# Ledger of designs, part 6: peptides against a protein of PDB entry 6CSU

Target 1, 51 residues: chain A of PDB entry 6CSU
Amino acid sequence: GALEELRGQYIKAVKKIKCDMLRYIQESKERAAEMVKAEVLRERQETARKM

## One batch from the design tools (peptide; made by RFdiffusion4, then SolubleMPNN)

Design b2_p22_7_s3 (from b2_p22_7, 11 letters changed)
Fold by OpenDDE base, seed 3:
Structure b2_p22_7_s3 (fold): chain B 51 residues (1-51), chain C 51 residues (1-51), chain A 22 residues (1-22)
Amino acid sequence: as target 1 above (51 residues)
Amino acid sequence: as target 1 above (51 residues)
Amino acid sequence: DLLKKIEEQIKELEEEGKKIVE
């Protein structure tokens, strides 16, 4: 019935949002780490050239 | 009734997850910006010492 | 500018995050 369907929608939505959030956080951390790593390497090279 | 209460719980839960996600992103932005700034400065100094 | 590049990336991630939770 309507109550069971709504309950199903609630559980499904909460699970999906939770999973999407966790994945987003994980992927964001990975991308940020790689970006920082790459940028530090570039900064090192640029600093070397400036000296 | 039970249907209205469940609907309320669904909406409340989704809103909370959304707010938590957005807050996490905001706080992560601030931390990431400061971390990168500090890391670039440290890298510049370390590179200088290595040369 | 490194900081500018990171800020742009963070902004993109924020927009992606908003879409996920909307």
Scores: peptide ipSAE 0.067, ipTM 0.402, DockQ to the pose 0.045
Fold by OpenDDE base, seed 4:
Structure b2_p22_7_s3 (fold): chain B 51 residues (1-51), chain C 51 residues (1-51), chain A 22 residues (1-22)
Amino acid sequence: as target 1 above (51 residues)
Amino acid sequence: as target 1 above (51 residues)
Amino acid sequence: DLLKKIEEQIKELEEEGKKIVE
């Protein structure tokens, strides 16, 4: 009935949000790592030019 | 009734998770920015020592 | 951390959802 359907929707929504968050965290970590690598490389070049 | 209460619980749960996710994103961005700053500083020092 | 806390909260909410239809 309507109660069971609403319960199902509740559980489904919670699971979906969990999955979305985990994916976002993973992608954010990857982007952060890449940004650090790029910045380190840039800084090495900048420092080398100044010396 | 029970159906309205269940609906209320569903909406409340989704809103809470959304807020927590947004907070996580904000805090993650701040941590990432701080990590980049720290790494840049470290790399400047390391490069300076090698030159 | 916040991630672990959120995961625990999600698990609790899922369990609450199961109890509603018991």
Scores: peptide ipSAE 0.106, ipTM 0.447, DockQ to the pose 0.444
Fold by OpenDDE base, seed 2:
Structure b2_p22_7_s3 (fold): chain B 51 residues (1-51), chain C 51 residues (1-51), chain A 22 residues (1-22)
Amino acid sequence: as target 1 above (51 residues)
Amino acid sequence: as target 1 above (51 residues)
Amino acid sequence: DLLKKIEEQIKELEEEGKKIVE
């Protein structure tokens, strides 16, 4: 019935949002890691120029 | 710096998702409540017709 | 209930996000 359909749609939507959030977190972690890697490389290059 | 900006953007995005989820849940609850209310009223009317 | 569970999961995700730059 209508209530069962609504329940199903609600659960489906929540699962979709959860998956999107987890993906966003994962991608954000990857971007952050790459930014840190780039910054570390920059700092090493600056240090090397001062040697 | 870039990392602080990324952190800020991440937190902002998560907060936005949280708000959207809570709103969706609230609206879904309201819709479900209205459907239940309508069904109860229908059943009462059917019962009354059989009396 | 489902709402409380979802709010808890969101809170966990927020805490995980805060650790990205720490």
Scores: peptide ipSAE 0.096, ipTM 0.508, DockQ to the pose 0.064
Fold by OpenDDE base, seed 5:
Structure b2_p22_7_s3 (fold): chain B 51 residues (1-51), chain C 51 residues (1-51), chain A 22 residues (1-22)
Amino acid sequence: as target 1 above (51 residues)
Amino acid sequence: as target 1 above (51 residues)
Amino acid sequence: DLLKKIEEQIKELEEEGKKIVE
């Protein structure tokens, strides 16, 4: 009935949110890792210039 | 020094990710709630037509 | 840690959804 359908829609929405969040976190972690790599490279180049 | 700057960049990135995630969760919940409201309205209209 | 926390929150929401029809 209507109540069961509403429950089903709720669960479906929650599952979609979960998947979207996992994907967003993964992409955000990758972007953060690239920022860290760029910073490490910058610092190494700076050290090399001062030597 | 270089280590402190790298640490600072990492912390900044993590804080940004956290804020973006909280915003995304809030917006996703709102979208899910609107979908549920639309479904409830549909079911009520269906019930009314069959009565 | 944040990921694990979010996953736990989603799990809780799923359980709440199951109780709607009880």
Scores: peptide ipSAE 0.098, ipTM 0.514, DockQ to the pose 0.146

Design b2_p22_8_s1 (from b2_p22_8, 9 letters changed)
Fold by OpenDDE base, seed 5:
Structure b2_p22_8_s1 (fold): chain B 51 residues (1-51), chain C 51 residues (1-51), chain A 22 residues (1-22)
Amino acid sequence: as target 1 above (51 residues)
Amino acid sequence: as target 1 above (51 residues)
Amino acid sequence: SELEKKIDEYIKELEEESEKIV
């Protein structure tokens, strides 16, 4: 019935959220790693220019 | 020094990931809720047209 | 490194949090 259909849709939505979250975590980790590498490189270049 | 700078940047990145995930979870829940509401409404309208 | 291990652990905790949603 309608209640069972709604429950099914909710479970489907929750599963989708879980998958999206895992993907976002991985992508966020990659972006963070690149941001850190870029920042460290920039700071090293700045220091080198002052020598 | 460079090691302390790297550590600081990594900690900052992790904190950013946490904040991004919390925001994403909230936004995802909102989108899921709207999706379910829209689906239920559509099904009810379809049923009504068949009466 | 120890720092990388901590980062990986934190990511794992976030993944486990996603499991609690279902």
Scores: peptide ipSAE 0.081, ipTM 0.502, DockQ to the pose 0.059
Fold by OpenDDE base, seed 2:
Structure b2_p22_8_s1 (fold): chain B 51 residues (1-51), chain C 51 residues (1-51), chain A 22 residues (1-22)
Amino acid sequence: as target 1 above (51 residues)
Amino acid sequence: as target 1 above (51 residues)
Amino acid sequence: SELEKKIDEYIKELEEESEKIV
């Protein structure tokens, strides 16, 4: 009935949110890794200039 | 030193990810609640029209 | 991850809340 359909729509929305959050986590991890990589490269450059 | 600073930056990035996720969860909850509210209102409208 | 586990728990709670609508 109508209530079952409403529940189904709600659960579908919740599952979409879950997928979006997992994707966001993955993308955020990738951005964080790239940020760290960039810092390491800058640090190595700085060290090389001091030598 | 440089390694400690890099570690600090990494930890800061991870903490930001956590904060962003908590905010996203909160916003997603609000959106989900609003979606359910809208569906309930539509259902009530439909019921009223059938009466 | 621990964060993903918390998200999964949150989703579970939302699903349980949806069951109260029926």
Scores: peptide ipSAE 0.122, ipTM 0.540, DockQ to the pose 0.210
Fold by OpenDDE base, seed 4:
Structure b2_p22_8_s1 (fold): chain B 51 residues (1-51), chain C 51 residues (1-51), chain A 22 residues (1-22)
Amino acid sequence: as target 1 above (51 residues)
Amino acid sequence: as target 1 above (51 residues)
Amino acid sequence: SELEKKIDEYIKELEEESEKIV
């Protein structure tokens, strides 16, 4: 009935948001890690040249 | 009625989860920026010590 | 910094995508 459908819609929405959030967190961490690796390497080189 | 009230409660809960996700994204951005800033500083110091 | 600008751009994309889920 209408009550069960409403409950189902809520549960579906919550599950979707949770999954999307976890995916965004994971992808963000991976990209951030790669950016940090690249920046650290560049910074080592620049610092060395200025020494 | 009771059905409309329950619908309102579920919609409110879903909106709260969305807001929590947006807040998490903003906080993650701030933490990432601070982490990079700190890492670059540490790397400059470490490179300088090894020169 | 240039790295922070890239982070800002990526986070902006995440925020835009998040508006599609609800």
Scores: peptide ipSAE 0.076, ipTM 0.501, DockQ to the pose 0.058
Fold by OpenDDE base, seed 1:
Structure b2_p22_8_s1 (fold): chain B 51 residues (1-51), chain C 51 residues (1-51), chain A 22 residues (1-22)
Amino acid sequence: as target 1 above (51 residues)
Amino acid sequence: as target 1 above (51 residues)
Amino acid sequence: SELEKKIDEYIKELEEESEKIV
């Protein structure tokens, strides 16, 4: 019936959102790692300029 | 020192990721809610067309 | 509605899972 179909559609959407979240987390971790690396490099350069 | 600064940058990045994730969850909830509303409307329209 | 309640429960579970991952 309509309720079961609607429930099915929602469950499908929720599962997709879950997958999207996991992917977002992974990508965010990667971006954060790169940001940290870049910041470390910047800081080292600043230190070098002041030496 | 450099190690403490690196740790600080890491912690900052992780906190940002957490905030971004919470925002993503909130946005996902909103999208899911809208999707459900749209589906309910669609179903009602289909029912009406078949009456 | 009961459907909305179930939706909220599923979202809550997703939030809890996200907190474990981050």
Scores: peptide ipSAE 0.075, ipTM 0.510, DockQ to the pose 0.051

Design b2_p22_8_s2 (from b2_p22_8, 7 letters changed)
Fold by OpenDDE base, seed 1:
Structure b2_p22_8_s2 (fold): chain B 51 residues (1-51), chain C 51 residues (1-51), chain A 22 residues (1-22)
Amino acid sequence: as target 1 above (51 residues)
Amino acid sequence: as target 1 above (51 residues)
Amino acid sequence: SELEERIDEYIEELEKKGEEIV
């Protein structure tokens, strides 16, 4: 019936939100890692210019 | 710095997702309650027609 | 991370609440 369908839609939506959230977390971690790498590279280049 | 800003953006995004999920759950419960009320009303009307 | 674990636990609780709708 209609209530069972509503329940099914709710569960499906929650699972989709979970997947989207996990993907966002993963992408955020990747962006942070790239920013750290860029910072380390800049610091190394500055040090090399001082020597 | 850039990493602190990224962290702040991440935390803000997670909190927004949480709020959106809670609102969705609340609205879903309200819709379910209305569907139950409608079903009960229909059943009562059918019973009344049989009597 | 600890934050990810807390989010996972929260989502699991939301899924359980969804199963209780009907």
Scores: peptide ipSAE 0.096, ipTM 0.507, DockQ to the pose 0.160
Fold by OpenDDE base, seed 3:
Structure b2_p22_8_s2 (fold): chain B 51 residues (1-51), chain C 51 residues (1-51), chain A 22 residues (1-22)
Amino acid sequence: as target 1 above (51 residues)
Amino acid sequence: as target 1 above (51 residues)
Amino acid sequence: SELEERIDEYIEELEKKGEEIV
């Protein structure tokens, strides 16, 4: 019935939101890791130039 | 620095998602309540017609 | 609602994970 359909839509929406959040977290972690790598590389290059 | 800014962006995004989800839940509950009211009304009307 | 409570708990966990990124 209509109530069961609404319940189904709600559950589907919640699952989608969860997936979107998990993906965002994963992508954010990857971006952070790349930023750290880039920063470490720059610092190493600066140190090498100062020696 | 850049890492702190990224962290700030992440926290801001999570807060936004939280707010959107809470709003969706509230709206879903309101829709469900209205559907129940409508169903009860229809059933009462059917019962009245059968008597 | 039990479902709402579970969602709230999940959101709190995500927020905690976000604080651990940096």
Scores: peptide ipSAE 0.095, ipTM 0.506, DockQ to the pose 0.156
Fold by OpenDDE base, seed 5:
Formats: sequence, structure tokens, C-alpha cells
Structure b2_p22_8_s2 (fold): chain B 51 residues (1-51), chain C 51 residues (1-51), chain A 22 residues (1-22)
Amino acid sequence: as target 1 above (51 residues)
Amino acid sequence: as target 1 above (51 residues)
Amino acid sequence: SELEERIDEYIEELEKKGEEIV
């Protein structure tokens, strides 16, 4: 009935939220890694230009 | 520096995702409430037709 | 609700983990 469907929707929502958050964290880590690589490269280039 | 800025951006983005997920659950509750209302109305109409 | 409280606690934990990652 309607109450069972409501309970099912809550469970589904919790699972979706968990998956979305885990995916976001993973994608954020990947973006952070690329940003760090870019920063390190920039600093090395700046240092090289000063040599 | 750049690392602190990255950390700040990450925290800000996570907070946004939190808000989006809470909105999602609220909208889901509203849809469920409408479903319950529709079911109650249907059952009342069926009962009335049998009188 | 109790469910929303549990969801909020889980999200808070994820935020903490994110702060530790970067």
C-alpha cells in the first residue's frame, strides 16, 4: 500500500544519497589531484625560469 | 595558499551537495504525501459507490 | 524526522572525511 511505498522511497533515497556523495568525493579527489599536479608543474617552471 | 584554497572549495562544494540531497528527500516526501492523499480519496470513492 | 537526522549525520561524516582528504 501507500505506506509501504513511502518506506520504500525513503530507503531508495538514502541509497541514492550515499552513492551520489561517494561519487562526488571520488570525482573531487580526482580534480584535486589534477590541480596539485598543475600547481607542482607551474612551480617547477617558475623555478626553472629563474635559473 | 593554493592548497588551502582547494580545501576551502571542496568543503563549500560538499555543503552544496548536502543541501541538494536534503531538498531531494523533502521533494520525495511531498510526492509520497500526494500519493497517500490520492489513495485515500480512491478508497473513499470506492466505499461510497458500494453504499 | 529520525531518518532525516540519520541522513544528516551520515553527510556530516562524509564532510569530515572530505576535510581529511584535502
Scores: peptide ipSAE 0.114, ipTM 0.521, DockQ to the pose 0.103
Fold by OpenDDE base, seed 4:
Structure b2_p22_8_s2 (fold): chain B 51 residues (1-51), chain C 51 residues (1-51), chain A 22 residues (1-22)
Amino acid sequence: as target 1 above (51 residues)
Amino acid sequence: as target 1 above (51 residues)
Amino acid sequence: SELEERIDEYIEELEKKGEEIV
């Protein structure tokens, strides 16, 4: 019935949001890691130029 | 710096998602309540017609 | 509801994980 359909739609939406959040967290962590890596590389390059 | 900005953006995004989810839950409950109300009214009308 | 409580707990955990980055 209509209520069961609505419940199903709600559960599906919540699961989608959960998956989207998990993916966002993972991508955010990866971006942060890449930023740190880039910063470390820049620092090493700057040190090398000053040597 | 860039890392602090990224962290800030992440936290802001998570808070937004939280708010969106809470709103979605509330709206979903309201829709369900309205559906139940409509069904009860229809049942009462049908009963009245059969009286 | 139980579902809302579980969602709130999950969101709280995600926020905590988010604070762990950087």
Scores: peptide ipSAE 0.108, ipTM 0.518, DockQ to the pose 0.142

Design b2_p22_8_s4 (from b2_p22_8, 11 letters changed)
Fold by OpenDDE base, seed 5:
Formats: C-alpha cells, structure tokens, sequence
Structure b2_p22_8_s4 (fold): chain B 51 residues (1-51), chain C 51 residues (1-51), chain A 22 residues (1-22)
C-alpha cells in the first residue's frame, strides 16, 4: 500500500544521499588536489623569476 | 588557499545534499497522497457496484 | 515528520563536522 511505498522511498533516499555524499567529497578532493598542484607550480615559477 | 577552498566545497556539497533529500521526501509524499486517493476512489466504486 | 527531523539533524551535524576539516 501507500504507507509501505513511502517507507521504501525513505530507505531509498537515505541510500542515495550516502552515495551522493561520498561522490561529492571525492570530487571535492580531486578539485582541491588540482588547485594545490597549480598553486605549487605558480610559486615555483615565481621563485625562478626572482633568481 | 586550497585548504579553505576544500572546506568550502565540502560545506557546499552538504547543503546541496540537504536540498536534494528534502525535495525527494516532498515528491515521495505527493506520490503517496495520489496513491491513497486512487485507492479510496477504487474502494468507493467497488462498494457502489455491489449495491 | 519525525523521520524528516532526524535526517535534517544528521545533515546539520555533517555541516558542523565540515567546519572542523581544516
């Protein structure tokens, strides 16, 4: 019935939210890593120009 | 810096997940309400046919 | 509902934890 369907949808939603959280965290880490790489390269280039 | 950006992206991801969850729950409630309406109408029609 | 309240509280806790990452 409708109540059982609603309960099932809540369980499905919780599982989806867990997966979405893990995916968003992983994607955020990847973006942060690329940002760090770019920053390190810029700093090295700046140091080289000063020498 | 990169670390602050990482934290900011994490917070943004959590907020997005919150909104997605609340929308999913609301849509699930709407679907459940429509299912209940349909069941009530079917029961009334069956009762009417038996009389 | 009570379930919605629990979910919202959990999400609030995740937001607070995110502030402690760095």
Amino acid sequence: as target 1 above (51 residues)
Amino acid sequence: as target 1 above (51 residues)
Amino acid sequence: SELEKKIEEYIKELEEESKKIV
Scores: peptide ipSAE 0.087, ipTM 0.495, DockQ to the pose 0.167
Fold by OpenDDE base, seed 1:
Structure b2_p22_8_s4 (fold): chain B 51 residues (1-51), chain C 51 residues (1-51), chain A 22 residues (1-22)
Amino acid sequence: as target 1 above (51 residues)
Amino acid sequence: as target 1 above (51 residues)
Amino acid sequence: SELEKKIEEYIKELEEESKKIV
């Protein structure tokens, strides 16, 4: 009935949000890793300029 | 330094995700409750029509 | 990673709560 369908829709929505959030976390980690790499490069360049 | 700032930004983002999930679930529950109430009303009206 | 695991566990709890609807 209508209540069972509503329950199903709710569960489906929650699962979708879960996936979206997990993807966001993963992408955030990737961005963080790239920022670290960029920082390392910057620091190396800074060191080179001071030599 | 830059690494600590990056870590802080990451933690902040994850906490925001948690809050967003909590809000989503809460709002979803409220919507579900309202839909249940609407369904109950509909069923009562249907019953009344058949009397 | 530890914080991520906590978030994932919380999401799991939220999913379980969703199953209690009706």
Scores: peptide ipSAE 0.092, ipTM 0.497, DockQ to the pose 0.101; fails the geometry check
Fold by OpenDDE base, seed 3:
Structure b2_p22_8_s4 (fold): chain B 51 residues (1-51), chain C 51 residues (1-51), chain A 22 residues (1-22)
Amino acid sequence: as target 1 above (51 residues)
Amino acid sequence: as target 1 above (51 residues)
Amino acid sequence: SELEKKIEEYIKELEEESKKIV
């Protein structure tokens, strides 16, 4: 019935959100790492130009 | 009734998850920004030491 | 990010779906 359907949808939604969050966390870490790498490279280049 | 109560719980849970995710995203961005800032500073210091 | 946008959209969809159940 409607109650069971709602419960099922809730559980499904929560599971999907959990997965999305975990993936976001992982991808966020990867992006952060790449951002740092890029910034380090840029900084080195900028310093080199100033030398 | 039970159906309305379950619906209420579902909506409440979804809203909470939304808030948690948005907060995480925001905090993640802040941490990333701070990480970049720290890395830039470190890189500059390292370069200075090499000079 | 694109994933952030997708997550936000998905959450919106879930909220809308919740309104339709009852």
Scores: peptide ipSAE 0.089, ipTM 0.444, DockQ to the pose 0.429
Fold by OpenDDE base, seed 4:
Structure b2_p22_8_s4 (fold): chain B 51 residues (1-51), chain C 51 residues (1-51), chain A 22 residues (1-22)
Amino acid sequence: as target 1 above (51 residues)
Amino acid sequence: as target 1 above (51 residues)
Amino acid sequence: SELEKKIEEYIKELEEESKKIV
């Protein structure tokens, strides 16, 4: 019935959102790591030239 | 009735999750920016000492 | 990011779907 379908949709939506959040967190961490790596490399070169 | 109440709870939960996700994204960007700032500062000091 | 846009779109779709249940 409509009540059971609504409950099912609610549970499905919450599970999907949870998975999306976890994936976003993981991808965000990976992007952050690469950004830091690139910035550190750039900074080493820039600082070395100024020494 | 029970069906309307359940629908209301579903909508409320979805809106809350939306807000939580958007807040997380914003806070994650801020933390990433601060992490890069700190790492750049550290790297400048470390590289300067090695020059 | 592209993923952020997809998440926002998905949440919007879920909100619209919830309006169709009752």
Scores: peptide ipSAE 0.083, ipTM 0.440, DockQ to the pose 0.445

## One batch from the design tools (peptide; made by RFdiffusion4, then SolubleMPNN)

Design b2_p23_2_s2
Fold by OpenDDE base, seed 2:
Structure b2_p23_2_s2 (fold): chain B 51 residues (1-51), chain C 51 residues (1-51), chain A 23 residues (1-23)
Amino acid sequence: as target 1 above (51 residues)
Amino acid sequence: as target 1 above (51 residues)
Amino acid sequence: MEALEEELKKAEEEERRRREEEE
């Protein structure tokens, strides 16, 4: 009935949110790693300029 | 030094990611709630049409 | 990051409890 359909839609929405969040976490970790790489490169460049 | 600066930047990035994720969770929950509201309204409208 | 994953897990558990209460 209508209640079961609503429940099914809610469950589907929650599952989608879970997937989106896990993907967001992964992408955020990747972005953080790239930021760290960029900082290390900048530090190396600054060290080279000071030598 | 350079290592402390990098560590500081990493911690700042992680804090930002945390905030962004919590906001994303909250916004996703709000969107899910609005979807449920919309479904309930549609069901009520369909019930009214069938009466 | 592990703390964020734990917070996500807690959020999923809360959503599960709400769903069980709505059933």
Scores: peptide ipSAE 0.107, ipTM 0.550, DockQ to the pose 0.022
Fold by OpenDDE base, seed 4:
Structure b2_p23_2_s2 (fold): chain B 51 residues (1-51), chain C 51 residues (1-51), chain A 23 residues (1-23)
Amino acid sequence: as target 1 above (51 residues)
Amino acid sequence: as target 1 above (51 residues)
Amino acid sequence: MEALEEELKKAEEEERRRREEEE
């Protein structure tokens, strides 16, 4: 019935929002990690050049 | 050092983003639940009027 | 490099725990 359909739509919407946000968080963490890695590499190269 | 500070800043930024997104998810779930409750009330009222 | 990724993971777990404690 209409109530069951609405309940189903609600659950589906919440699941989608949760998945989208978790993906965003994961991608943000990956970007942050890559930026840190790039900085570490630059600093190691600078240290090597100063030796 | 500069690397540790940068690392700390990125970790802090990720934490903030995560908290903001979790809050958004929670608020979205609450809004969705309230919409469902409102719809249930409307349907009950319509059913009562049709009787 | 892997240590930094692990710290980001730990930071996420800590934020989750803090949020759960605030609820």
Scores: peptide ipSAE 0.120, ipTM 0.543, DockQ to the pose 0.020; fails the geometry check
Fold by OpenDDE base, seed 1:
Structure b2_p23_2_s2 (fold): chain B 51 residues (1-51), chain C 51 residues (1-51), chain A 23 residues (1-23)
Amino acid sequence: as target 1 above (51 residues)
Amino acid sequence: as target 1 above (51 residues)
Amino acid sequence: MEALEEELKKAEEEERRRREEEE
């Protein structure tokens, strides 16, 4: 019935949110790793300029 | 020094990830709520067609 | 953050198991 269908839609929506969150976390970690790598390179260049 | 700067960049990146996640979760919940509302409306229309 | 990620991972694994049990 309508209540069972609504429950099903809610469960489906929650499952989608969980999957989207996991994907977004992974993508955000990758972006953070690239940002840190870029910073390390800048610091090495700065150190080299001071030598 | 370079290690302190790297630590600072890491902390900044982690803070950004946290903020982005919280925002994405909120947006995902809003999308899920709208999806559920749309489903409820479809179910009501289906029920009305059977009456 | 790591704790949240691990709980989300567990939730994904549980949802996958439930889908497999329904087949």
Scores: peptide ipSAE 0.093, ipTM 0.553, DockQ to the pose 0.019
Fold by OpenDDE base, seed 5:
Structure b2_p23_2_s2 (fold): chain B 51 residues (1-51), chain C 51 residues (1-51), chain A 23 residues (1-23)
Amino acid sequence: as target 1 above (51 residues)
Amino acid sequence: as target 1 above (51 residues)
Amino acid sequence: MEALEEELKKAEEEERRRREEEE
């Protein structure tokens, strides 16, 4: 019936949101790691100039 | 020192990512709710035609 | 599904707290 169909659609939507969220978290962690790596490289260059 | 500055930059970046993630989750929930709403409206129309 | 719904609820509560702290 209509209630069962709506329940099915809701479950499908929630599962999609979960997958998108997990992917976004993973991509965000990767971007953060790359930003930190770039900052470390800049600091190494500054340290080298002060030596 | 350099390590404290890097730590500060990392914390700032992580906080920004967290905010962006929460906003993305909220927007995704809103989009899912609108999709479900549209499906409910279509089902109501189909039910009305079968009555 | 219940676990995901709880995580979504926690995210909304955290977003609300952050908004309240910025006011």
Scores: peptide ipSAE 0.091, ipTM 0.534, DockQ to the pose 0.018

